# Designs tried in a protein design run: peptides against a protein of PDB entry 6DSZ. Part 44

Target 1, 361 residues: chain A of PDB entry 6DSZ
Amino acid sequence: NYVVTAQKPTAVNGCVTGHFTSAEDLNLLIAKNTRLEIYVVTAEGLRPVKEVGMYGKIAVMELFRPKGESKDLLFILTAKYNACILEYKQSGESIDIITRAHGNVQDRIGRPSETGIIGIIDPECRMIGLRLYDGLFKVIPLDRDNKELKAFNIRLEELHVIDVKFLYGCQAPTICFVYQDPQGRHVKTYEVSLREKEFNKGPWKQENVEAEASMVIAVPEPFGGAIIIGQESITYHNGDKYLAIAPPIIKQSTIVCHNRVDPNGSRYLLGDMEGRLFMLLLEKEEQMDGTVTLKDLRVELLGETSIAECLTYLDNGVVFVGSRLGDSQLVKLNVDSNEQGSYVVAMETFTNLGPIVDMCV

## One batch from the design tools (peptide; aimed at target 1 V41)

Design b2_p18_8_s4 (made by RFdiffusion4, then SolubleMPNN; from b2_p18_8, 10 letters changed)
Fold by OpenDDE base, seed 3:
Structure b2_p18_8_s4 (fold): chain B 361 residues (1-361), chain A 18 residues (1-18)
Amino acid sequence: as target 1 above (361 residues)
Amino acid sequence: SRKKAEEEFLEKLVEKLR
């Protein structure tokens, strides 16, 4: 019996940073197809803690902290629509990944969306939102005592959602999404009523955004609102304030991923299809009444990395570059640029051996 | 603290990017 030790997947299809193992530990979680890798971020580098096999390809992986939890929980959705909420539990040297809740969220009817599975969590942990099928928004209410993830659908009039996020600072859970219709791409908001299981009118909309607007970033308070990233432009809107920039440098390659650096949303990492790493900067203006508003947006080129499928800022200028097409990297951001004007130095490279061709022999 | 060093780093980085 040759136990063909199946080569472990190396292509990264998701990464998140948070406090999963403890309240104090900074963790990097990496999704590699059906495998979840859990690391502790240390001054010496990444310390492996646990590897977990999942019942299918990981399609969504998000950390969230419900009220009263000391550490983050992990939401995972697989490509086969198996949802779970995981908790890390350690007792001495014994490490367990506990399933707090699970469910299958597949519908019998619906067209799977061409842009794939989107999963989002309300910042106040009231619900999970899923865009799985065209014209449907699936809601999973978050309840502490519910071991069974129950979902319901709300009909979306907008059939072609490109990206969706929950907004911050909203009394009711509010989604912001880019959608496409025959007239172009637009941004809209909806409040999600858990009680009525319907959408209410959201606080704002922006019709006729850039034709290639592809990503929504929800901005934390005090700014609130959303950033919309296109091919040629980056826009901000919060209902009261609109700002747009069109830096020529982003037109050269499509931005494909982002990650928030600061808890207040003042800085974001952006990665493009050429492996360029950018910093998006939100410049604040403090008003006389003590309100903080967005003054300006700026994009700066930091350097080059592997083509990112996902980015996550760790700490001390260390960034994990999760790559599907190339090698994943730990990179260091430097305060001073090198002779080439790059602020990026590769610290570690994780060889991508390509897709595990399941040779069904 | 690690958090203070982090913020000081990010502030310096942003300053250099200006």
Scores: peptide ipSAE 0.191, ipTM 0.832, DockQ to the pose 0.850
OpenDDE base, seeds 1, 2, 4, 5: peptide ipSAE 0.133, 0.144, 0.122, 0.088; ipTM 0.803, 0.805, 0.799, 0.754

## One batch from the design tools (peptide; aimed at target 1 D262 E300 D336)

Design b2_p19_1 (made by RFdiffusion4)
Pose (drawn by RFdiffusion4):
Structure b2_p19_1 (pose): chain A 361 residues (1-361), chain P 19 residues (1-19)
Amino acid sequence: as target 1 above (361 residues)
Amino acid sequence: EEEEEEFWEELTEKLKEEA
């Protein structure tokens, strides 16, 4: 027999922003399935540089540039457990994606978990963290000689884990995650020690959270902490400091995705399965001592995009809406809600044949 | 960058006035 592609996969599973082509090159990297698309934000709008294709299903796609690098290094993990670090190199008149490092990190003894694979990267590029199998948190230290991507497993007493994030602004690599056991689910803190290959007691106390907490947000350096998005209550956790708001405006649909807007983290974008687009706020309270603190949380609806699996703010009040169940599109957010109450205006839609349930000729 | 910061501040103030 023989199989050809009549149409490339159009559903968007992942999208990230960063400086990948050069420095201050606002790149939008869109992950379809086996395809990877790279764009440069120009005055024209989204203009592509190179659409590559891999022999795997892109499951983790994150950007970073470690200590003393020219441009961000891209990291990709295949669902069949193929890990690689890439680098856009336009040295010549052509374009080559050099593979700085690669290595298969499948464990012969783990069970894939509910909520699938998670790939997290240290705030200061100390290591790559993986959550492939239940009870096994895999660590991949980041240096130069680790070109044949080597790795080691730590053990995780917490068996059922929902979402994991690396916390900003800590003494060393620290992890914040939501896990489930009997008696509801909780949030616990750990410290990754890649010198002893163990877990150390985390920075702060284990808190009880909402029963349906589904997302953890890594809050940047000026504030520090973690934001946990459940079904009905949005909570902020940072050591002893703790804030939460529970608007009934949210419970109608589960919040699925989030995206950081400002570098400060004062504004965030949220998405519903009903197709909404929220703005999560961390309002500031600059005090006498020239320091900045955080006072409250406020969520107010912006309008509605399409159902988003990915979410990314690009530039000049524009957000790329990566849709898996429908057309992905481009959106302009305006201060003046011109028509109705929607601060959201569609600029460009991308044909997504969506989940093809049935068809005929 | 300063124009974008002003834009976001105006949007959050507008939302707060409407609430």

Design b2_p19_1_s1 (made by RFdiffusion4, then SolubleMPNN; from b2_p19_1, 8 letters changed)
Fold by OpenDDE base, seed 5:
Structure b2_p19_1_s1 (fold): chain B 361 residues (1-361), chain A 19 residues (1-19)
Amino acid sequence: as target 1 above (361 residues)
Amino acid sequence: SEEEKKFLEELVEALKKKA
């Protein structure tokens, strides 16, 4: 009798932080295959609140706050293309996760993209964008009264999208994406017309970026624009300003994840395939007219962690390192480096027991 | 928080001195 103890999944495949349980609570949400774990971040560490079973592997997990909501809502997309918007509701001691909206967004026709599912939310909560299939961008309009998540497709001429984000500070929802063609990798922007269900020309493009450009970071105001992360370079573009750095330290291992540290987008965490944790710094210059411009980009090595699948800055220099390949960690950033020159100290380690082989017997 | 902001500023300054 092999008691296949249905071990709970321990490998982390996504994490997000925000205010899901209340406006005041800082939450860490962790995706472990089909399981969603909800924590409150406290001075004492992570307090578990709820665990939720999902109807499939979580492929996208994003917090967003529509206008007039007191707390964040959670968008989840599963690998089976089941989409839902979840709300946390507490009534005394009773905790409920309410499905505000749901739908299946699978298409009958389309080639699933080799780079997997990408899900993004417009910062102004006008729409959700999904790259599920090559040559298609799926849009889910965000309507408060709609319990059914309806989607439509816009044809994307660029068949090989590497990464995509919505930009900040755009009058219309605007995507920025890295794509590959026979000439190399490029960055392009499109405005998304919800009315016409088409793309309009975006504010800018950057042809012939680094061949290994793999990630787009949308930068909040006042800077706006996007950061493009490659193997050898990190670039910034906002239509008016272009900056590029090529710090030798990033060439040693591929950056695979990122997270914004502060709301203004002045600092980001970067994780690479060797478990190195970096801080990306946007150095500002204040002009005489009070305008803030980006002066420079800088990358600094903080230390080493488990190989991050996802990173999230919590508070007070605490970072959650979600790992798929190793143990997840809660780490503390310190102002003073240790003897090895590391600014990172592990506070807590969460043992990864490896992939749960769902042997459907 | 102001404490968090201060911490991050101090960290950034420390990192700037290391490089």
Scores: peptide ipSAE 0.505, ipTM 0.927, DockQ to the pose 0.901
OpenDDE base, seeds 1, 2, 3, 4: peptide ipSAE 0.487, 0.504, 0.499, 0.496; ipTM 0.923, 0.927, 0.924, 0.925

Design b2_p19_1_s2 (made by RFdiffusion4, then SolubleMPNN; from b2_p19_1, 9 letters changed)
Fold by OpenDDE base, seed 5:
Structure b2_p19_1_s2 (fold): chain B 361 residues (1-361), chain A 19 residues (1-19)
Amino acid sequence: as target 1 above (361 residues)
Amino acid sequence: MKEEEEFLKKLVEALKKKA
């Protein structure tokens, strides 16, 4: 009798950090296929709090804090297009994960996008945006009293969206996206009208970006705008300021994930397909009027880790490296490099037993 | 917050000296 011990999935598909259990707790949330693992980040490491089974593979997992919430809520979208908003509730020793809202956001028609599901949340929590199908942008309005997640589609003329984010500091919800057409890759912005259920012209565009531009990072205030990451270049644009760098070191391997370190967006972690960990630095210049402008971009190699599917900065120079292909790691950044010039030390390694082949026998 | 920012600042300064 081979007791096929249903091994718990170990491959990480996503991770997020925020304040889900309380306003004060720093949490790490890890998506492992259909499982959500919730940890509290402590000085001693990761303390497990709860594991939650989801009704499908987690495709999107994002924390957000609507106005008047004391802690973050969790948005989850599954690969079967089941959407939910989850709340953590503790009453003494009793821990409950409450579904605040749910819905199925599948369309009857549409071509699923080849680059997979993208889910984003407006920084002001006005809406959730979903790129599920080519030529469509799905909007879920965020309403506190609505237990049913209702969505509508806006037609997107740009059929081949590579990545999309909501921008910060916009009066209306504004998306920034990289798309491909026959002429190459481009960046465009749209305002999203909830009232009219349409796109309005966004604040800026950048035509003819790098051919391999693959990621958009929305930059918070005071800088605003977006970072566009390619194979050869990293560019910044906010409508008024444009900067581009082409550090030779990033050409060696494709950057595949990123995470913001600072609330003000001055530093980011970048991971590539070789497991190299970088820090992207936004150098500020303070003007005489007290305005802060972007002076320069820099990329610095920190060291090597497992190949990250996702990265999240925790605290005190601790980074969680979520890996799908290898072992996930908790790593420490050090001020002093080792003899090899690495600033990264592995603190803990989480063995990846490989893909659970759901052999439906 | 202060300790973390000081750490990150020192790290960035170290990285800038290596480059």
Scores: peptide ipSAE 0.490, ipTM 0.916, DockQ to the pose 0.904
OpenDDE base, seeds 1, 2, 3, 4: peptide ipSAE 0.486, 0.481, 0.465, 0.484; ipTM 0.915, 0.914, 0.909, 0.914

Design b2_p19_1_s3 (made by RFdiffusion4, then SolubleMPNN; from b2_p19_1, 10 letters changed)
Fold by OpenDDE base, seed 5:
Structure b2_p19_1_s3 (fold): chain B 361 residues (1-361), chain A 19 residues (1-19)
Amino acid sequence: as target 1 above (361 residues)
Amino acid sequence: KKAEEEYLKKLVEKLKEKE
């Protein structure tokens, strides 16, 4: 009887940063298949706080802070469509992870989307949106008193959604998504009516974007709008302003992940399939009336890391590079480049022992 | 296209009836 020592999963499939343990603590949360690891970010590095076993592979992991909460709550969706909202509670030395709400959001009918599960949270915490199935957008209303996560479906006319986000600064919850039809890829927005359980026309659309447009980044105020990442181009649109850049450097490898650095959305980390780390910069122009507008977009190559499945900026120029294919890393961003022109220094490396082959025996 | 749209319409209607 070879007791296969159940090696803890080492491949990272998601990471998020926020204030989960307290209002003051900066946390890194790492998803490794069915395992959630919770760290406190310190000046000395990552301090482990808790590990949590989930009842399935983590497919979505997002932090959000409803009005009147002192700290972030955690939304998790598993690959088996088990949804939960988790709260961290500490009482002296006793640490508990409380399930505030749970539910199964699986539909008996529907084609699972080929691009997998997308889960997003409205920035104002009005709802969770889920793209689970082609032609459906699932909505989970966020209610404080509801221990049961109830969801409803809205028909999405666009069958092939590539990516979707909630926009910032919208009176109603508004999604922005890239979709593909026989004519190419397009960007569209919809307002989500909780009351009527339907889509209303969104503030803007952009037809015929780049054929390989793959990611949507929602930009916070004051800029608002969205960034669309393609293979050859990066575009910005907010309904009033459109900007596009086509930096040759991004054409070499597909950008596969992103993370916002600044709360105001002035900088983003981008990771590609070769492990190149970029900074996307939004250059602002202040108008005489005090209005802030986007002047330009710039991309800078920072250096090389492990191939990121997920990126998260922590603090003080430290970035966690969550890798599925390679070793995860803590890296530091420097102001000055080294002799090789790199701004990236590896601080810590976390060995990836490879995929745990779930031998379903 | 039309057949897929009709299928999706019926799918959404059936999902709403079960809610």
Scores: peptide ipSAE 0.063, ipTM 0.643, DockQ to the pose 0.009
OpenDDE base, seeds 1, 2, 3, 4: peptide ipSAE 0.354, 0.032, 0.018, 0.367; ipTM 0.876, 0.670, 0.467, 0.880; seeds 1, 4 fail the geometry check

Design b2_p19_1_s4 (made by RFdiffusion4, then SolubleMPNN; from b2_p19_1, 12 letters changed)
Fold by OpenDDE base, seed 1:
Structure b2_p19_1_s4 (fold): chain B 361 residues (1-361), chain A 19 residues (1-19)
Amino acid sequence: as target 1 above (361 residues)
Amino acid sequence: SKAEEEYLKKLVEELKKKE
């Protein structure tokens, strides 16, 4: 009897950081296909807490904190459209991952989108948004007492959505998305009415963005608005202010992932397909009335890492580089460069043994 | 395309059934 010890997945396909185990603990959560790994970030490094097997490949993994919760909850969506909201519960030495809510959000009619599954959470925790199928936006209202995740669809006229996020600081839940039509790529906003189950006109739009615009970053207050990342340009828009930069250094390789460093949205990590790590900086200008406006955007090359599928800033300049194609890493960001001009130092490397071929025996 | 028009038609019909 060859006990084929099922080799644990090593390729990372998602990572998030937050306060999942407690209000005080900083956690790193890593998705490896069907496996969720939970760590506590300590001064000594990553301490493993729990491993959770999921009923399918993790497609979306997001932390969120509803009003009145002491710690973050975890939303997971699988590639088979199983959704759940998970809570960490510890009682003495006993650790349980509790399913607060679950549901299947698959539709009978829908063309799966070419850019895959997108899952987003409203910053005010009013709803979860899902782009699963072309021409549909699925909404899961967040209700504290509901154990069954109920969803409804809103028709999205834009069939070819590239990326979508919820904006910050909006009275109603508002999405910002990049879409493609025969005329090119564009950015649009919609307000989501939970009551009417429809889209209302959003606060702004930007037609004819860069042809290769691929990512939307929602910027928190005080700046608000969104960053649009392309192949050649990075643009900011908030309805009142527009800024664009075209740093030559980003043309060398496509930016594929991002992560916010500062809670106020002043800095973002960017990773490209060559494993280059960048810092995107939002320079602020404080007006005499105390209003903060965006003055400029700047990109700095920090160094080189494994090719990131996902990035997450932990603390104290430590970054987790989740890699699908290479070894995942913990890296330190330094203030001063080394002799090679790099600000990045590898602290720990996690060997990737390659894709788990699901040998259906 | 005709294929997209047919897809959209089916999508709209399915949305109306859930209301």
Scores: peptide ipSAE 0.421, ipTM 0.904, DockQ to the pose 0.009
OpenDDE base, seeds 2, 3, 4, 5: peptide ipSAE 0.418, 0.039, 0.357, 0.418; ipTM 0.903, 0.660, 0.881, 0.903; seed 3 fails the geometry check

Design b2_p19_2 (made by RFdiffusion4)
Pose (drawn by RFdiffusion4):
Formats: structure tokens, C-alpha cells, sequence
Structure b2_p19_2 (pose): chain A 361 residues (1-361), chain P 19 residues (1-19)
């Protein structure tokens, strides 16, 4: 027999922003399935540079540039457990994606977990963290000689884990995650020590959270902490400091995705399965000593995009809406809600044949 | 409430213009 592609996969599973082509090259990297798309934000709008194709299902796609690098290094993990670090190199008149490092990191003894694979990267590029199998947190230290991507497993007493994030602004690599056991689910803190290959007691106390907490947000340096998005209550956790708001405006649909807008983290974008688009706020309270603190949380609806699996703010009040169940599109957010109450205006839609349930000729 | 959200968006627009 023989199989050909009549149409490339159009559903968007992942999208990231960063400086990948050169420095201050606003790149939008869109993950379909086996395809990877790279764009440069120009005055025209989204203009592509190179659409590559891999022999795997892109499951983790993150950007970073470690200590003393020219441009961000891209990291990709295949669902069949193929890990690689890539680098856009336009040295010549052509374009080559050099593979700085690669290595298969499948464990012969783990069970894939509910909520699938999670790929997290250290705030200061100390290591790559993986959550492939239940009870096994995998660490991949980041240096130069680790070109044949080597790795080691730590053990995780917490068996059923929902979402994991690396915390900003800590003495060393620290992890914040939501896990489930009997008696609801909780949030616990750990420290990753890649010198002893163990877990150390985390920075702060284990808190009880909402029963349906589904997302953890890494809050940047000026504030520090973690934002946990559940079904009905949005909570902020940072050591002893703790804030939460529970608007009934949210419970109608589960919040699925989030995206950081400002570098400060004062503004965030949220998405519903009903197709909404929220703005999560961390309002500031600059005090007498020239320091900045955080006072409250406020969530107010912006309008509605399409159902988003990915979410990314690009530039000049524009957000790329990566849709898996429908057309992905481009959106302009305006201060003046011109028509109705929607601060959201569609600029461009991308044909997504969506989940093809049935068909005929 | 709506004016407060508009202020947040205006600040964001100003920051984009400065850049």
C-alpha cells in the first residue's frame, strides 16, 4: 500500500513567542502535528521564513537562550520521546536548522499520566524538566557537553500530578505543581538539586486549592509566585502571601489556556472552551520604599475569539489565537470597545479543517 | 468597572507606543 498527505494538518496544538531568527526578531512558532512553522512579525503582518517538518508529533515546544547566547534555542519533544534542541542559523543565503543536541528519553518503566506530557524549562536555563510518567520527574541538565541529551530520573512521591511549573525568583531551581490524592488535590513545592539528584523541601507551605485546579502559571520576577487557575476560583500563591477571586462569570466554562502579556506579569490572557477571552490582572501598589507589591486580582471579559488551545500576544495590541477545534485567527484588542462589549476584533482567519468527524465524496 | 479595564488597556497601548 502507499499513503500520501493530501492536506497538511491544520489544527494548532502549540504556539510560542521569542527571538529565534535573530535578536529582536519577534517570531511566532506554530506547532501543528508533524509540522513546525516559523514566522517573523513584520509591518505586513505574519510573514514566514521557514516551514520545517519533523519525524514526530511535537508535544513540548519551548523557547529559551541560556547564559551567554546569541539567540533563543528552541526545544522540542516528540510524543514518542524524541528530544532535541534547535537553532535557526541563516549564516548563508539559505536557512538551516542545526540540531545542537538530541536524545531519546523514554523510560522502560513508567505509565503515562492523565493530562499527558509536560515540558518545563528553568527560569534561568538551568535544566529542562519533564513529566512523562506518573511518579517520575525527569531532569535534563543544561550545559554544553550534553550534546547527546543525557538525563536522569528523580522520584516523585506525588503520584497523580496535574500541572507543573518552574517558579521565578528562587534561591535555586524550585518547582510548583498541583497534584491529586485522596482528600481533594493540593499544591506542593519542591527544589530540584541537580548536584545530588534529589528533591529538597520547597520554599513554602503546602496549601489546599480548588478541587478542579487545572493550570499553574509561572509569575515573573518583580512579583514572584504562582497563579493557579481552577474552574471557579483564581488564586495567587507566593509563600505566606495569598490572594484569590471567584467571579461567577467563569464557572460556565473551564479555563483552558493562558498567556503572559506584559513582561511584568501584570496582565494575562485566558481562554474558555466556550470561546471567551479574559484578561487576568495583577494590580500594583508601589509603596513608600520605592518597591512594588501586588494588591488584588481582577478578571474582566474582553470578548470572544475562537476556541483556543494556544494563546499568544504578539505586538501592538495583537493576539494570535491558535485554535485546534476551529479556525485559528488574528485578533486586535482595542481600548475603546467600539461595537457591543467586545474589545476583540478579527483581523485574519486561518483555514482549519478542524476535527474531521465524517466526510463523503 | 468598564473604565478601569479601559485604563489598563490604555496603559498597554502607551507602552507599545513608547517602544
Amino acid sequence: as target 1 above (361 residues)
Amino acid sequence: DEEHLQEELEELEEEDEEE

Design b2_p19_2_s1 (made by RFdiffusion4, then SolubleMPNN; from b2_p19_2, 14 letters changed)
Fold by OpenDDE base, seed 5:
Formats: C-alpha cells, sequence, structure tokens
Structure b2_p19_2_s1 (fold): chain B 361 residues (1-361), chain A 19 residues (1-19)
C-alpha cells in the first residue's frame, strides 16, 4: 500500500492581510487550493497559527469587519459555490475556526463566466457581491443573526464583466465595473438596492476606456472613485475628476494583481506577468478649503519578484508575494536602491512544488 | 520622481521605527 502522501499544495491562489485572530494581531491568510493557512506577522517573520481544509478550491477569500465586531471575519467562496463566513476563536491554547454563516450560492440556470468567479464585499459591510454567471450579479445581504447565507440575483445588462468592485463613500452600496461590448470596454457604476433587489443608476460612467482595461481598484476616501488598470494606461475617475497616465514601462508586461498599501489609498503595489513589482502613487493636492484632490498618478518600478498571483502589504515595508507559477516570497522594500536600481530584497522564499509550468518566454 | 518614491519608502520605514 503506497500511501501516496498527498503533497500539500504549495501554489498560492489568494492572500489577504488583516486582523483575523485578534484585533491586535496582524495576520496573513494564504489560500493554497483547498487549504487556508493562517499566520501572525511578527518582527521575526511569519508565525503559523492554523491550517484549515476547505470543502473545495478557494475561489474568493476576503476579510471584512461588520460594525460592532472587534476583529475581522473571513468570507470564503469555493469553486463549487459553497460560501461561508468564518470567525477565529481562541480560548487559552484551544483554537477554533467557527462558521458564523454558510450557504450554497449555485444557480440552476446561468452560464458560468469564462473569467471565473469574482467576489467583493461592500466597505460598509451591507452586502457581498458575486459575479458567478454572465448577466447576473448575486447579492448576499449581510445580517448578523443569519446563519444561512441567502442570495438573490440582479440581472446585468452587461453580459461580459471583466472586473467589479464596490466603491467607498457611497450612501447606497455601489459597484464599479469594467465590461466589454461590441464597441469596446467601458466602465459603469450601479447602486444596489437591497429592498427592491435591483440596480439603480450609479453616480458616473466612462465609455470607451482602453481596450485591454482589466482591473478595477476602488479608492478609499478622501479621493473616492476608482482606478482602472489597462495594458497601456492607468486611469482614475471619481465622477468629478478624470486622470490618465500611460507610462511606457507598463506596456512591457500586463499588470495582473494589485494591493493597497495605505488605508487612505495613496499607494498601491502592482505586479505584472514578468514579476515586476511597481508602486502606484496618488499625489495629493490640498485645496485652500481643506479638500484633498488627486493631483497626479505615478508609477515607479520597485524591482523584480516571483510572478505574483496576489500581493499583500504586511508592515514595515514587507510584502508577501503569493505566486502560483513560482516560489512565493516575503520581500522587503528598501529606501535606497541597490546597484541594479532595485528596491526589493527577498527575505524568505517558499518553494512551490507545483507542476513546472514551462513559461514560454 | 525618484524623490517621491524615496519619500514613500521612507514613510514605510518610519512606521517601522514607531512600533
Amino acid sequence: as target 1 above (361 residues)
Amino acid sequence: SRQELQAALQALAAEEAAR
């Protein structure tokens, strides 16, 4: 009997940072196929706390903090449409991951989207949004007392959604999405009515964005709005202000992931398909009335890492680079560049034993 | 500019010194 010791998955397909174990602990959560790994970020590095097996491949993993919770809760959606909200509880040395709510959100009717599952959480924790199927937006209302995750669908006229996020600072939950039609790619916003279970007109739209616009970043207050990442351009829009940059350096490789560094959305990390790590900078202009406006956008090359599937800023200039194709890394951002002009130093490397994907260069 | 990147990275390093 060859016990094929099923090799633990090493390829990272998602990562998030937050306060899951306690209000004070900084955690890194890593999704490796069906496995969730929970770490505490310490001055010495990553301390493993718990590993959790999931009943399927993790497709969405997001931390959120409802009003009156002392620490973050974890939303997970599997590729088989099993949804759960998890809470960490510790009593002395006993560690439990508690399911606060669960449900299956699969529809009997619908075409699964070719671009996969998108899951997003309203910044005010009013709802979870899911793009699972073409022409449908699924809503899970967040209610504290509901152990059963119930969802409903809202019809989208836009059949080919590329990416979607909830915006910040909106009176009603508002989505911003990139979609494709026969005329090209566009950005649109919708307000989500929980009561009426319908979309209302959102605050703004931008028609005819870059043809390869692939990602939406929701920007926190005071800026608000969204950043749209393309192949050749990065654009900002908040309804009142539009800015676009086309830095030549981003044309060399497609940006595939991002992570917010600052709570106020002044800095972002960007990773591309060549493993280049960038910082996106939002330059502030303070007006005489004390209002903060976006002056400019800048992209700066930090250095090279493993090809990121996901990025997350931890603390103290430390970044976790979650890689599916290569080794995951813990990297330090230095103030001064090395002789090669890199600001990135690898602190730790986590060997990926996954199939050698021949990167056809 | 190189100065803004350096300022951004210095801000990250300063957060390290405050803990």
Scores: peptide ipSAE 0.295, ipTM 0.837, DockQ to the pose 0.780
OpenDDE base, seeds 1, 2, 3, 4: peptide ipSAE 0.282, 0.290, 0.270, 0.276; ipTM 0.829, 0.835, 0.824, 0.822; seed 3 fails the geometry check

Design b2_p19_2_s2 (made by RFdiffusion4, then SolubleMPNN; from b2_p19_2, 13 letters changed)
Fold by OpenDDE base, seed 2:
Formats: sequence, structure tokens, C-alpha cells
Structure b2_p19_2_s2 (fold): chain B 361 residues (1-361), chain A 19 residues (1-19)
Amino acid sequence: as target 1 above (361 residues)
Amino acid sequence: MKKELEEALQALAEEEAAK
């Protein structure tokens, strides 16, 4: 009797950092197909705390902190459209992952989007937004007392959404998205009315962006607005200011993931399909009236890593590189470059055994 | 360019040391 020990999944398909176990602990959460791994980030490295089996492949994993919560909650959506909000509770040595709310958000009618599931959370925790189907934007209102996640759909005229985020600093929840039509790719914003269950006109739009514009980064205050990443260009727009750069170095490989380094949105990590790690820098200009504006954008090559599916800045210049195609890594960013001109040093490597090909023997 | 990156990384290190 060969007990084929089912190999644990090793390919990373998502990662997030925040304060999930406590207000003080810095956590790294890693999604590996149906498995959630929870770590505490320590000076010595990653300390494993808990592993959680999910009833499906994790498609969305986001930390958020509703008003009055001392620590972050975890939103998970599975590929089977099971949604839950999880809370970490520890009582002595007993560790429990509690489901605060759950629901199934599958629609009976709809074409699943070709670009897959997108899930986003309003920075003010007013709602969760889901792009699951073409021509629909699903909204889950966030209510603390509701154990059942209820959702409604808003019709989206733009059928081919590439990426979508909630903007920061908006009176009403506002989405910014890249979409494709027969004329090319465009950026648009909508305000989301929970009361009327409809879209209102957003603060700005940008028609005819780069044809390969693929990612939206919502920028926190004081800058606000969004960064749009393409194959050849990186653009910033906040309704009042537009800025674009076309650094030649990004043309070599498609940027596929990003992570914000600091809360004020001055620095981002970018990963491309060749495993190159970049820093995107937002330069501030302080006006005489005390307003902060974006002066310039810069992209700098840090070094090479495994091909990132996701990136997470932890602390002290440590970055987790979650890889689906290769080994995941903990890497250190150094102030000084090595002899090869790299600012990146691998600290730890996590072997990826690849997809378990079910060899039906 | 390289100097600006080093300055950004230095600032990052200083911010973390101050926490």
C-alpha cells in the first residue's frame, strides 16, 4: 500500500502582508491553490503560525481593516465563487480562524471574464468590488453585523475590463479601470452608489492609453489618483495632473505584478516576466500652499529574482517573491549594489515542485 | 540614476530603523 502522501501545493498564486494575527504582528499570508499559509515576520525570518485548507482554489486574497477593528480581517474569494471574511483569534495556545461572514457570489447568468477573477476592497472599507463576469460589477457592501455576504450587480457598459482598483481619498467609493474596446485601451472612473445600486460618473477618464496597458495601481493620499502600467509606458493621472514615462528598460519584459512599499505611495516594487525586480519612485513636489504634487516618476532596476506571481514588501528591506513558475524567495534589498550591480540578495528559497500532474496511471 | 536608487534604499533602511 503506497500511501501517496498528497504533496502540498508549492506554487504561489497570491500573497499579502498586514496585521492579521494581532495589531502588532507583521504577517505574511501566502495562497498556494487551496492552502493558506500564515506566517509572522520576525528578525530571524518567517515563523509559521497556521495553515488553513480552503474549500477551493483561492482566487482573491485581501487584508482590510474596518473602522473599529484592532487588526486586519482577511477576505477570500475562491474560484468557485465562495466568499468569506476570516478573523484570526488566539486564546492561549489555541489558534482559531473564524469565519465572520460568508456567501456564494456566483451568478446563474453571465460569461466568466477571460482575464479571470478580480477582487478589490474600498480603502475606507465601504464595499468589496468583484469583476467576475463581462459587463457586470458585483458589489458586496461591508456590514459588521452581517454574517451573510450579500451582493448585487451593477451593469458595466465596458465589457472587457483588464484591471480595476478602488481609488483613495474619494467621498464615494470610486473605481478606476482599464478596459478595451475596438478603438483600443482606455481608463475610466466610476463612483459606486450603494444607495441607488448604480454607477455615477467618476472624476476623470483617460482615453487612448497604451495598447498594452495592463495594470492599475491606486495611489494613496497625498498624491491620489492612479498609475497605469503598460508594456512601454508608465502613466500617472489624478484628474488634475497627468505624467508619463517610457523607460526603455521596461520594454524588454512585461510587468506582471506590483506592491506598495510605503503607506504614502512614494515607492513600489514591480516584477516582470523575466524575474526582474524594479523600484518605481514617485518624486514629491511641495507647493508653497502645502499641497503635494507628483514631480516625476522613475523606474530603477534592483536585480533579478524568481518570476513573481506576487510581491510583498515586508520590513527592513525584505521582500517576499511569490512564484508560480519558479521557487519563491525571501530577498533582501541592499543600499549598495554587489559586483554585478544588483541590489537584491536571496535570503531563503522555497522549492516549487510544480503542478502535480495527475498521472492517471 | 544609481545614486538616486541608493538614496531611496537608504531612506527605506532609515525609516525601518526608526520604527
Scores: peptide ipSAE 0.307, ipTM 0.847, DockQ to the pose 0.895
OpenDDE base, seeds 1, 3, 4, 5: peptide ipSAE 0.301, 0.304, 0.243, 0.306; ipTM 0.844, 0.845, 0.717, 0.847; seed 3 fails the geometry check

Design b2_p19_2_s3 (made by RFdiffusion4, then SolubleMPNN; from b2_p19_2, 11 letters changed)
Fold by OpenDDE base, seed 4:
Structure b2_p19_2_s3 (fold): chain B 361 residues (1-361), chain A 19 residues (1-19)
Amino acid sequence: as target 1 above (361 residues)
Amino acid sequence: SKEELEKVLKELEEELAKK
């Protein structure tokens, strides 16, 4: 019996950064199909802590910190609609990943969305939102004492949601989403009422955005609002201010992923389908009343990496480039460009052996 | 401009060094 040691998955399909192992540790969590890899980010590089097998392909992986938690919890949703909230516990040398809560969120009725599973967490940790099926938004209320994740559906009139995020700084949980109808692509907001289990009108909408608008970035306070990424344009809207740029450089390849660099949302990494890495910059304008508003948006080319499925800014200008199609990388952002005009230097490369063909032998 | 990008990257490094 040749136990063909099943080759460990190497293609990255998700990555997140936060404080999962402790309040002090900076972690990188990497999803590779059914495998979760947990690293501590150190000055020397990535230190592996633990690998965890999941009961299905990881479709959503998000860190969040409920009020009163000292460290981040991990929400995972699998492609089979198994949801869990995980906690890291260490007791001496013993490391355990504890399931705080779990549930299956599959519906008996619904068309799985063509754009796949979207999972989002309210910044104030009031709920998890899931777009699993067309015309439905699933809500999981976050309760500390509940070991069973219970969900309910709210009907979405917008059947073709492309991307959705929770906004920051909202009194009620508020989603912002790009959707497509016969007239084009649009952005809309809804408030989510946990009490009434319905949508209320959100603070703003933007009809007729760019035809290829594909991503929503929720911007933290003090700016608030959202960035909408298209093929040709990047737009900002917060209900009061609208700003759009159309930098020619982004027309060459579609932006496919993003990651926030600054906690205040002043900088974002953007990755395109050619492996180009950009910095999106939000220029601040301080008003005389002490309010901070967005003055301008800028996009700068940093360099080239592997084609990113996901990006995470770590620390000290280090970025993890999670790649599904190529080798994942740790890259460093430098202040000075190299001879080729690149600000990106590869520090480490993680070989992607391609899709694990489950050869049923 | 290249100079503006370098400034942004420098500010990033300086912010990180303060942590």
Scores: peptide ipSAE 0.222, ipTM 0.805, DockQ to the pose 0.893
OpenDDE base, seeds 1, 2, 3, 5: peptide ipSAE 0.105, 0.104, 0.027, 0.166; ipTM 0.753, 0.751, 0.657, 0.765

